# Peptides against a protein of PDB entry 5OOQ: the designs that were tried, part 49

Target 1, 227 residues: chain A of PDB entry 5OOQ
Amino acid sequence: YREDVRQVVTHPANALSFLQPGRLVEISVNGKDNYGWGAVVDFAKRINKRNPSAVYTDHESYIVNVVVNTMYIDSPVNLLKPFNPTLPEGIRPAEEGEKSICAVIPITLDSIKSIGNLRLYMPKDIRASGQKETVGKSLREVNRRFPDGIPVLDPVKNMKIEDEDFLKLMKKIDVLNTKLSSNPLTNSMRLEELYGKYSRKHDLHEDMKQLKRKISESQAVIQLDDL

## One batch from the design tools (peptide; made by RFdiffusion4, then SolubleMPNN)

Design b2_p13_5_s3 (from b2_p13_5, 6 letters changed)
Fold by OpenDDE base, seed 3:
Structure b2_p13_5_s3 (fold): chain B 227 residues (1-227), chain A 13 residues (1-13)
Amino acid sequence: as target 1 above (227 residues)
Amino acid sequence: MDLSGFTLLLPPP
């Protein structure tokens, strides 16, 4: 059920308006490579130059570039291609006892585990020498200030997901969490159906410029020091 | 803290 909520939260119709530069996101690639919390650089609609007619799922239809500070030091980061979410072999987070470096990696929306309610001040040119490391220091400071975890956006209170089908999905999850007696397969199918209905109502073909404008205007930003 | 509707921005280190 947590996965079903994650699917809705990370759907482009909901997630993109919160993926401003500096937004903290928790990253898990291929369900196994946990990079922890990273900072959003930018995002773009996924375009396949070799196959312009390629159709992607909603969660694979956008590429998000993120700064992480947990990249294994011997990872072949020079092989990373901007806006290519298919990561080269050997690109992985550092394990315990290994040294890590800062890197910018392209991920899909499906690789977002959580969206944080914090934004970092981002350098103007993240590709300039030393800028990734600056973001890396900021990420360490955030983790120090929030030892119990970085605050996650509330889907209803913060993200304002008020879609009827989503609310029905949430209600269904709550009912199922309280009533463990139903067949897991039947429950999964019903949740998938509700998610499917939600997804079909949203048009993802909107102009990226309009979306970016909406993203910039829609949210009030408060300085941490002003709280 | 109720962060309802607001995004917190951390200053650079």
Scores: peptide ipSAE 0.044, ipTM 0.743, DockQ to the pose 0.222
Fold by OpenDDE base, seed 2:
Structure b2_p13_5_s3 (fold): chain B 227 residues (1-227), chain A 13 residues (1-13)
Amino acid sequence: as target 1 above (227 residues)
Amino acid sequence: MDLSGFTLLLPPP
């Protein structure tokens, strides 16, 4: 069920409006490389210049650039290509006892494990010397302030996902957390139907421009110092 | 902490 929720949350129709600069996202690449919480730089629709007719899944159709502070120090970060989510060999998070560095990595929506209800102030030019490290310090500070974990956006209350089938899924999860009684297989079939509904309702090509505008308007910002 | 409807913003260190 967690994966089912993740699929809905990370769908472009839902996720993109919350991928503002500085938004915290939890990153897992290829289901194995856990970078932890990173900060969104920007995102763009995935364009294959070599094959303009390439069709990507909804979750692979956008590239999100994120700052992480957990990159293994000896990773070949110089081989990273902007807007190419296919990471070079050797690009990985630092393991226990290894040193890490800050890096900007391009990921797909499918590599987002969670979307946090926190944003960082982002430098205007993240590629300038020392700017990634500044974000890295901020990420460490966030982790220090939230030892029990960074608060995740509520799909219903915060993200306003009001799809009836999704609400039913959430209710089932709540029931399961209290009672070990519901069948996971029934929910996966409903999610495919939900994805079909999202794809039909949102012309993802036109919505990017509108989403960028809505991203700035829809959320009240509270500074941590005011909490 | 009720974060409903709000985004928390952390200033740079």
Scores: peptide ipSAE 0.046, ipTM 0.734, DockQ to the pose 0.232
Fold by OpenDDE base, seed 5:
Structure b2_p13_5_s3 (fold): chain B 227 residues (1-227), chain A 13 residues (1-13)
Amino acid sequence: as target 1 above (227 residues)
Amino acid sequence: MDLSGFTLLLPPP
């Protein structure tokens, strides 16, 4: 059920308006490489210059550049290609006892485990020497201040996801969690179906997404002015 | 929340 919620939350119609520079996101690449919490640099629609006709899933249709501070020190970070989410072999998080470095990695929305309810102030030029390390220090400080975990955006209260199919999904999840349903498989299938219905509304959600982005940007500006 | 040296932009409530 957590995965079903994640699918909705990380859908472009919902996620992109919250992927402002400095937004904290929890990163898991290919479901195995856990980088922990990173900070969004920017995002762009995925364009395959070699194959312009390439069709991507909704969750793979955007590239998010994120700063992580958990990259294994001996990872071939020089082989990272901007806007290419297919990471070179050897790009991985540091394991226990290994040293880590800061890196900017391109990920898909599908690699976002959670979207945090926090946003860092980002350097103007993250590619400048020492800037990613500055963000790395900020990430460490955030983790220190939130030992119980970084607050995650509430899909309804914070993200204002008001889609009826999503609300039905959430309600079903809540009911299932409460009832301790003995049939998790059937419940998962139902949730997947609901998500599928939600995803088909993407075109309508793009308009809503643009509106949400504008609202989010306006709110961010207000907060910047209040600081 | 004063992150000493870091501006945490809290999302609007």
Scores: peptide ipSAE 0.034, ipTM 0.696, DockQ to the pose 0.092
Fold by OpenDDE base, seed 4:
Structure b2_p13_5_s3 (fold): chain B 227 residues (1-227), chain A 13 residues (1-13)
Amino acid sequence: as target 1 above (227 residues)
Amino acid sequence: MDLSGFTLLLPPP
């Protein structure tokens, strides 16, 4: 269901109006390279100059340029081509213990995990020296201010997605979440099973780890209040 | 903070 929601949210008809300069977006390239939250620079319709007749899926039909502050320092960022979402080999986020730098990367809509309900003030010329680093500092500040995570746009309340099938999907999710919240112990196992099933289908092992951490943190808070 | 219904714009650092 989360992927279904993501597909709807990241569809051009819904997403593009929220991809203003400075909009925060959570980025995962090819479902594996998690850059975390970045800031939108701009977007454009994908044009293949070599093959003007190229047909792209809706989610691949636009290129979004985003500033990330998690690029591995030794990534070949000089090989990045503007508006080319096919990233060169070696372009990846920094792993734990590695140094990161700020970079502008071109991504497709399909690489957006979530759209944040926050915008940064963006420099006029992001390509000017030092401007990416300024945005990088702003991203760090946002993460500092939102330790529990950056707020995501509500698809219905904020994005005004009024599709009936989508609304039905959201209601189903809410019902499931309510059922899950009512039984904490069964929730951990069912969440593991659900995410295990999703993980098997979509390599969502990382999402399961994050959810386990959140559950663990919430349980830790409850235990602290009971102490 | 209920950030429902609005977009927060952060100033430059």
Scores: peptide ipSAE 0.036, ipTM 0.701, DockQ to the pose 0.243

Design b2_p13_5_s4 (from b2_p13_5, 6 letters changed)
Fold by OpenDDE base, seed 1:
Structure b2_p13_5_s4 (fold): chain B 227 residues (1-227), chain A 13 residues (1-13)
Amino acid sequence: as target 1 above (227 residues)
Amino acid sequence: MDLSGFTLLKPPP
């Protein structure tokens, strides 16, 4: 269900109006490269000059340039091509114990995990020397101020997504979350403690998300079995 | 909101 929500939220019809400069977005590239929260620089419709007839999916039809502060220091950032979401080999987030730098990377809408309910003040020229690092410092400060996570845009209240099927989906998720929160097995602080020992905060968030999905799926299966 | 020299802007309503 969370993926279904993400697909709706990151659809161009919904997402683009919230991708103003400085908008915080949570970034995952190719389902494996988690950059954490970055800041939107700008976006543009994806145009293939070599193949003007290229058809992209809705989620791949726009390129979003984002500042991240988690780029691995030895990543070949000089090989990054503006508006090319196909990242060069070696472009990846820093792992635990590795040094990171600030970089501007082009991503697709499909690489957005969530859209934050916050915007940073962005420098006028992000490409000027030291400006990416300034944004990187801002990102660190935001993460410090929101230890429990950056607030995410509410798809209904904030994004005004009023599709009836989507609203039904959201209601279903809310009911499931309520049941999960009331279940002693899901309230086991043990899971958060287990993941907190071995995972960076970002990895923990993903693991919690996966766990909530598994539990939601299990509950859905149980509900089917109870029918 | 100013956070240690940085300005956080709420999204436009």
Scores: peptide ipSAE 0.038, ipTM 0.674, DockQ to the pose 0.099
Fold by OpenDDE base, seed 5:
Structure b2_p13_5_s4 (fold): chain B 227 residues (1-227), chain A 13 residues (1-13)
Amino acid sequence: as target 1 above (227 residues)
Amino acid sequence: MDLSGFTLLKPPP
């Protein structure tokens, strides 16, 4: 069920409007490499210049550049290719006891575990020397301020996902969180149907994005030190 | 903290 929610939340039709610069996202690459919370730099539609006919899934059709502060220090970050989410061998988060560095990594939407309800002020030029480290410091401070975890966007209240099937899914999950007995199989079928609906709405993404941005205009502005 | 929208966090001075 959590994965089902994640699939809906991270679908381009829902996620992209919330991937503003500085948006906090929790990153898990290939379900193995957990980078923790990072900050969105930007995103772009995935274009394969070598194979323009390449068809990507919806969750792989966009590249999100994110700053992480958990990159293993000896990772070959110089081999990172802009807009290539296929990370070179050796690109991994630091393990316990290892030193980490800040890096900008390109990820797919499928690598987003959760979207936070927080947004950092981002440097204008993240590629400038020291800027990613500044973001890294901010990420550390946020983690310090939220020891119980960074608040996640509410799919309904914050993201305004009002699809009836999704709402039914959420209700089921809520009931299941209270009742151990819900069969995961019923949700998988609904997920496919729900996914299909979002895929059809993808062409209207820009309009939805604008609408969701307007909804998200109500923002609190606070300094990290005031948290 | 009101999280009804999003919170924009400025770096400390």
Scores: peptide ipSAE 0.111, ipTM 0.780, DockQ to the pose 0.307
Fold by OpenDDE base, seed 4:
Structure b2_p13_5_s4 (fold): chain B 227 residues (1-227), chain A 13 residues (1-13)
Amino acid sequence: as target 1 above (227 residues)
Amino acid sequence: MDLSGFTLLKPPP
């Protein structure tokens, strides 16, 4: 059920409106490489210039550039290609006892584990010297202030995902969390149907503009030191 | 702090 929720939350129709610069996202690349919480720089639609006919899944159809502060120091970050989510060999998070650096990595929506309910104020030019490190310091401070974890966006309350099938899924999860005993029905089949509904209903470009405006109106600005 | 809304964090001055 958690994966089911993640798939809905990270679908372009839902996620892209919340991937503003500075949005905190929890990153797991290929379900293996956990970078922890990073900050969104930007995103773009995935375009394969070599194969324009390449069909990507909805979750693979966008590339999100994120600042992470957990990149292994000896990772070949110079081999990172902008807007190429296929990371070079050796690009990985630092393990325990290893030194880490700040890096901007391109990820797909499928590599987003969670979307945080916080945004960092991002520098205008993240590629400028020292800017990634500034974001890295801010990420460390956020993690320090939220020892129990960074608050995740509520899919219903915050993201306004109002799909009836999704709401039913959420209710089922709530019931299961309260009732220890019921076998998680593998609702794998219903997820594809649920995703199919999102793909059909949303002209992603128009919906994003409207949602961005609505979210912008409810913004609270606080100092990181006041968290 | 009610973080129910969208919160933008400014770096410390």
Scores: peptide ipSAE 0.112, ipTM 0.777, DockQ to the pose 0.274
Fold by OpenDDE base, seed 2:
Formats: sequence, structure tokens, C-alpha cells
Structure b2_p13_5_s4 (fold): chain B 227 residues (1-227), chain A 13 residues (1-13)
Amino acid sequence: as target 1 above (227 residues)
Amino acid sequence: MDLSGFTLLKPPP
């Protein structure tokens, strides 16, 4: 059920409007490489220049550039290709006891584990010397301030996902959390139907244009020290 | 702190 919620939340129709610069997202690449919380730089529609006819799944159809502060220091970060989510061999998070560095990595929506209810103030030029490290310091401070975890966006209250089937899913999760009975098998078929509804109802191109206009809706600007 | 909306955090000085 958690994966089901994640799939709905990270669908372009829902996620893109919350992937503003500085948005905190929890990152897991290939289901194994956990980078923790990173900060969104930008996103773009995935275009295969070599194969323009390439069809991507909805969750793979966008590339999100994210600053992480957990990159293994000896990772070949110089081999990272902009807007290529296929990471070079050796690109991985630092393990316990290993040193980490800040890096910008391109990920797909499918690599987003959670979307946070916080945004960092992002430098105008993240590629400038020292800017990634500044974001990295901010990420460390946020993690320090939220020892129980960074607040996650509420899919209903914050993201305004009002789909009836999604609401039913959320209710089922609430019931299961109370009853400790995990019966995960029955919901997978309904998710594909849900995704099909999102894909058909939303013109992703128009959604992207609207997103640029909604980025201005920061309700509060707070210094990290005031958290 | 009301985190119900988008909260932008400025880096520490």
C-alpha cells in the first residue's frame, strides 16, 4: 500500500507541481541506493535525442536534478551526464564510515521515495563553485532539526489529490495500520487503473506551464536557524 | 511552525 501511494504521489500529474527548486525529496535509486533527502534543482521532460520515438513510462518520462549530500567521495561524479538518469558505475551513496560529497544527480520520478513539505532556498547557479556545498550544509541542518524525519507532504491535504480511488486507498491504509493486517495483493490492479486515469486526464505539457506560475506560492520564508 | 504550506528555508548565514 505504501508503494501504491508512492506511485500515485510521484505520478507527473501530481508530483511535478511540487518539484519546485529547493523542494526536499527523499531519494532511492534503483530501489537500493538511498541518498536520503535531497533538494530539487529543476526538472525536464525526458527526451531521447538518439531515439525520439522512445516511449517512457509516466514515472520515467521526467528527469529531476537533485542535490544530494550523501554521494560517496570516490564516486566518478565527473561521468554524470546531465538529464541522464542512468548513472555511471560507481555512483552510489556513501556507506557508514565513508566520506560523502555533494553532487547533483539526475533521477526519475520513480526514484522519489517521498516529497517533503519543505523547500530550501536554492542558489541561482548551483553549478558555481561552493553552491552545492551550501545546499549540502542546509540539508544537514534540516536533518538535524527534524530528527524524527522531514515532514512529508500530505497527499490529500497538501497535494490535493482528490481522486476517489486514491481516497479509498488511503482509507484502506489507515484501516490496515490500525489492524496490523497487511493484505497487499488486492490493490495492485487498481493502481494501474488509477495511473491510466491520471495519464488520460492530464496534459503534462500544460501542467508544466502551470507549474512555473505556481512556484511563487511560498507561504513562509524561514531561516534554517529559526526552525 | 505551520508547515501546511510551502515553507522556504534560507541557508544559515
Scores: peptide ipSAE 0.046, ipTM 0.761, DockQ to the pose 0.295

Design b2_p13_6_s1 (from b2_p13_6, 4 letters changed)
Fold by OpenDDE base, seed 1:
Structure b2_p13_6_s1 (fold): chain B 227 residues (1-227), chain A 13 residues (1-13)
Amino acid sequence: as target 1 above (227 residues)
Amino acid sequence: MILPYEVDTSPLP
């Protein structure tokens, strides 16, 4: 059920509007590499230049660049490629007793465990020397101030996810924390329905964005022709 | 000390 909530929250239709620069997100890559809380730099739609016809899942269709302060010091960070979420071998968080460094890593939405209600003040150029370390200091300060964990955005109150099935899911989670009596099939069907609704919403939003861009480009061309 | 963070529950415009 927590995974079901995560799937809804991290869907592009819901998550992208909350991935402002400096947004804190909890990061888990490949279900095993927990980087803890990182700060969003930016995001972009995933484009495969080698295979333009590649279709990604909704949760893999965007790349989010995040600053983490938990990267293992001996990780081959020089092999990181911008906008490539397939991380090189050896890229991992520091384990207990290991030293860590700050790094910018490209992740997919599927690697977001939670979205925090906090936003860091970000440097203008995070790739400039020393800037990621500044963010790292900010992350340490946040973690110091929130030892019990960073507050998560409320999916309903903050993210305005008002879908009836989602609300029912949230209620069920509250109940199931005490009684595992819910039918997994019913919950799965509702999740699929919710996922379908969000996918459609996202598609429409992306279509509108593309249309607005085309209109803007057309207007720019017209202005150039009038000169 | 100015906090390096703020509470922001708003979406992108």
Scores: peptide ipSAE 0.550, ipTM 0.929, DockQ to the pose 0.499
Fold by OpenDDE base, seed 3:
Structure b2_p13_6_s1 (fold): chain B 227 residues (1-227), chain A 13 residues (1-13)
Amino acid sequence: as target 1 above (227 residues)
Amino acid sequence: MILPYEVDTSPLP
């Protein structure tokens, strides 16, 4: 059930509007590499230049660049490619007793464990020397102030996920937290219905984003003609 | 000390 909630929360139709620069997200890559809480730099739709016809799942269709302060110091960070979520071999979080560094990692939405209610003040140019370390200091300060963990966005109150099936799922989780009976088959059918609804919302979001870009581009062209 | 963070529960405009 927690995974079902995570799938809904991290769906593009819900998550993208909360991935502002500086948004704190909890990161787990491939279900094994836990980087802890990182800060969002930016995100973009995943484009395969080699295969433009590639179709990605909703959770793999966007790449989120995040700053982490838990990267193993000897990781080949120079091999990281912006907007390539396929991480080079050796890219991993530092283990206990190992030294860590700050790095920007491209991840998919599927690598987001949770979305925090906190947003860092981000430097204008994160790629400039020392800027990643500044974010790293901010992350350390947050962790110091929230030793029990960073507060997570409320899916209903904050994210406004008002889908009836999702609300029923949340109620079931509350009941199941009191009663340990899980029927996985009933949850899968509802999740598919939710995905169908969210897919439609995602299409609208992309249409709106494209429209906003076209408007901005048109305004920029008009300003150039006036110059 | 100015906090390097804020509580933000708002979506993108």
Scores: peptide ipSAE 0.554, ipTM 0.929, DockQ to the pose 0.492
Fold by OpenDDE base, seed 5:
Structure b2_p13_6_s1 (fold): chain B 227 residues (1-227), chain A 13 residues (1-13)
Amino acid sequence: as target 1 above (227 residues)
Amino acid sequence: MILPYEVDTSPLP
């Protein structure tokens, strides 16, 4: 169910309006590489110049450039290509005991774990020498001030996701979090399947609404199967 | 000490 919420929150219809420069986002690439909280530089629609007809899922249809301060120091950051979310081999967060550096990485919306309610003051030219390090210092200061974690945007109150199915989803999550018994993996797989089906070019809001509805329906079925 | 961040819960205009 957490994944279900994440899918809704990170959908372009909801997320893009909150990806202002300096917006803090929690980053997990490929569900394995956790970079922690980074700061949004900018975002752009993903365009494949080699295959203009390439259809991306909604969550892969945008590239978000983010500053992270957790990049492993020996990562081949020079091989990073702007607007290419396929990271080169060896690009990874620093492990415990390893040194980290600041880097700008291109990610998809699917790599956003959460969107924070905080926004950093960003340098005008983040690519200028020393500017990434300035953002890195700001990130460290934020982490110092929020040892229990950076506050997440409220999907309903802040992001105005008022869809009834989403609200039902949120309620179900609250109930399930209370019950600890829901298999998050099953819900996540179904959500991914549902999102994959709705990748059509319609109004992102309408698509999201329909997706939320189907997610809610799918979750109802899963709950019936778990009973 | 000036905070390097602000609380911003608003969407892009």
Scores: peptide ipSAE 0.552, ipTM 0.927, DockQ to the pose 0.603
Fold by OpenDDE base, seed 4:
Structure b2_p13_6_s1 (fold): chain B 227 residues (1-227), chain A 13 residues (1-13)
Amino acid sequence: as target 1 above (227 residues)
Amino acid sequence: MILPYEVDTSPLP
């Protein structure tokens, strides 16, 4: 269902109006290369100069240029071609322990995982020296302020997606989320806590019973010696 | 400290 929502949200009819400069978007290229949150520079309709008759899917029909701050430092960023979403080999996000740099990458709408409700203040010329790093600093600041993740645009309230089938989908998701939240696993943690308290109480009760028995036995022995 | 970002839930005009 999340993918279904993503397909609707990232459709040109819905997404393009929210791809203003500085718009934060969560980026996943080819379903494997997660760049995290980046900032939109601009977008354009995809034109194949070599094959003007090329037909693209709706989600591949536009190219979005985004600034990311998670590019692997040794990625061949010089091979990046403007408005070419086919990334060269070796273009990837930095892994844990690797150094990252800021880069502008061209992506398709299909590479957008989420659209955030935040916009960065963007420099006028992102291609100028140091400007990408400025955006990178802004991205770091945002991530610092939103450790639990950047808020996502509400598809219904913010994006005004009023398609009946989509609304039905959203309702189904809400019902499922409610069921998952009510699922006994959360109750199991509470049950485990309750069981832990009960177990401790039971253990204490048994210990007290044993102590009382020992006291009674000792008293009985004393009475026998006094006889 | 001036925030480098703003909340914007509006579409392009």
Scores: peptide ipSAE 0.550, ipTM 0.927, DockQ to the pose 0.547

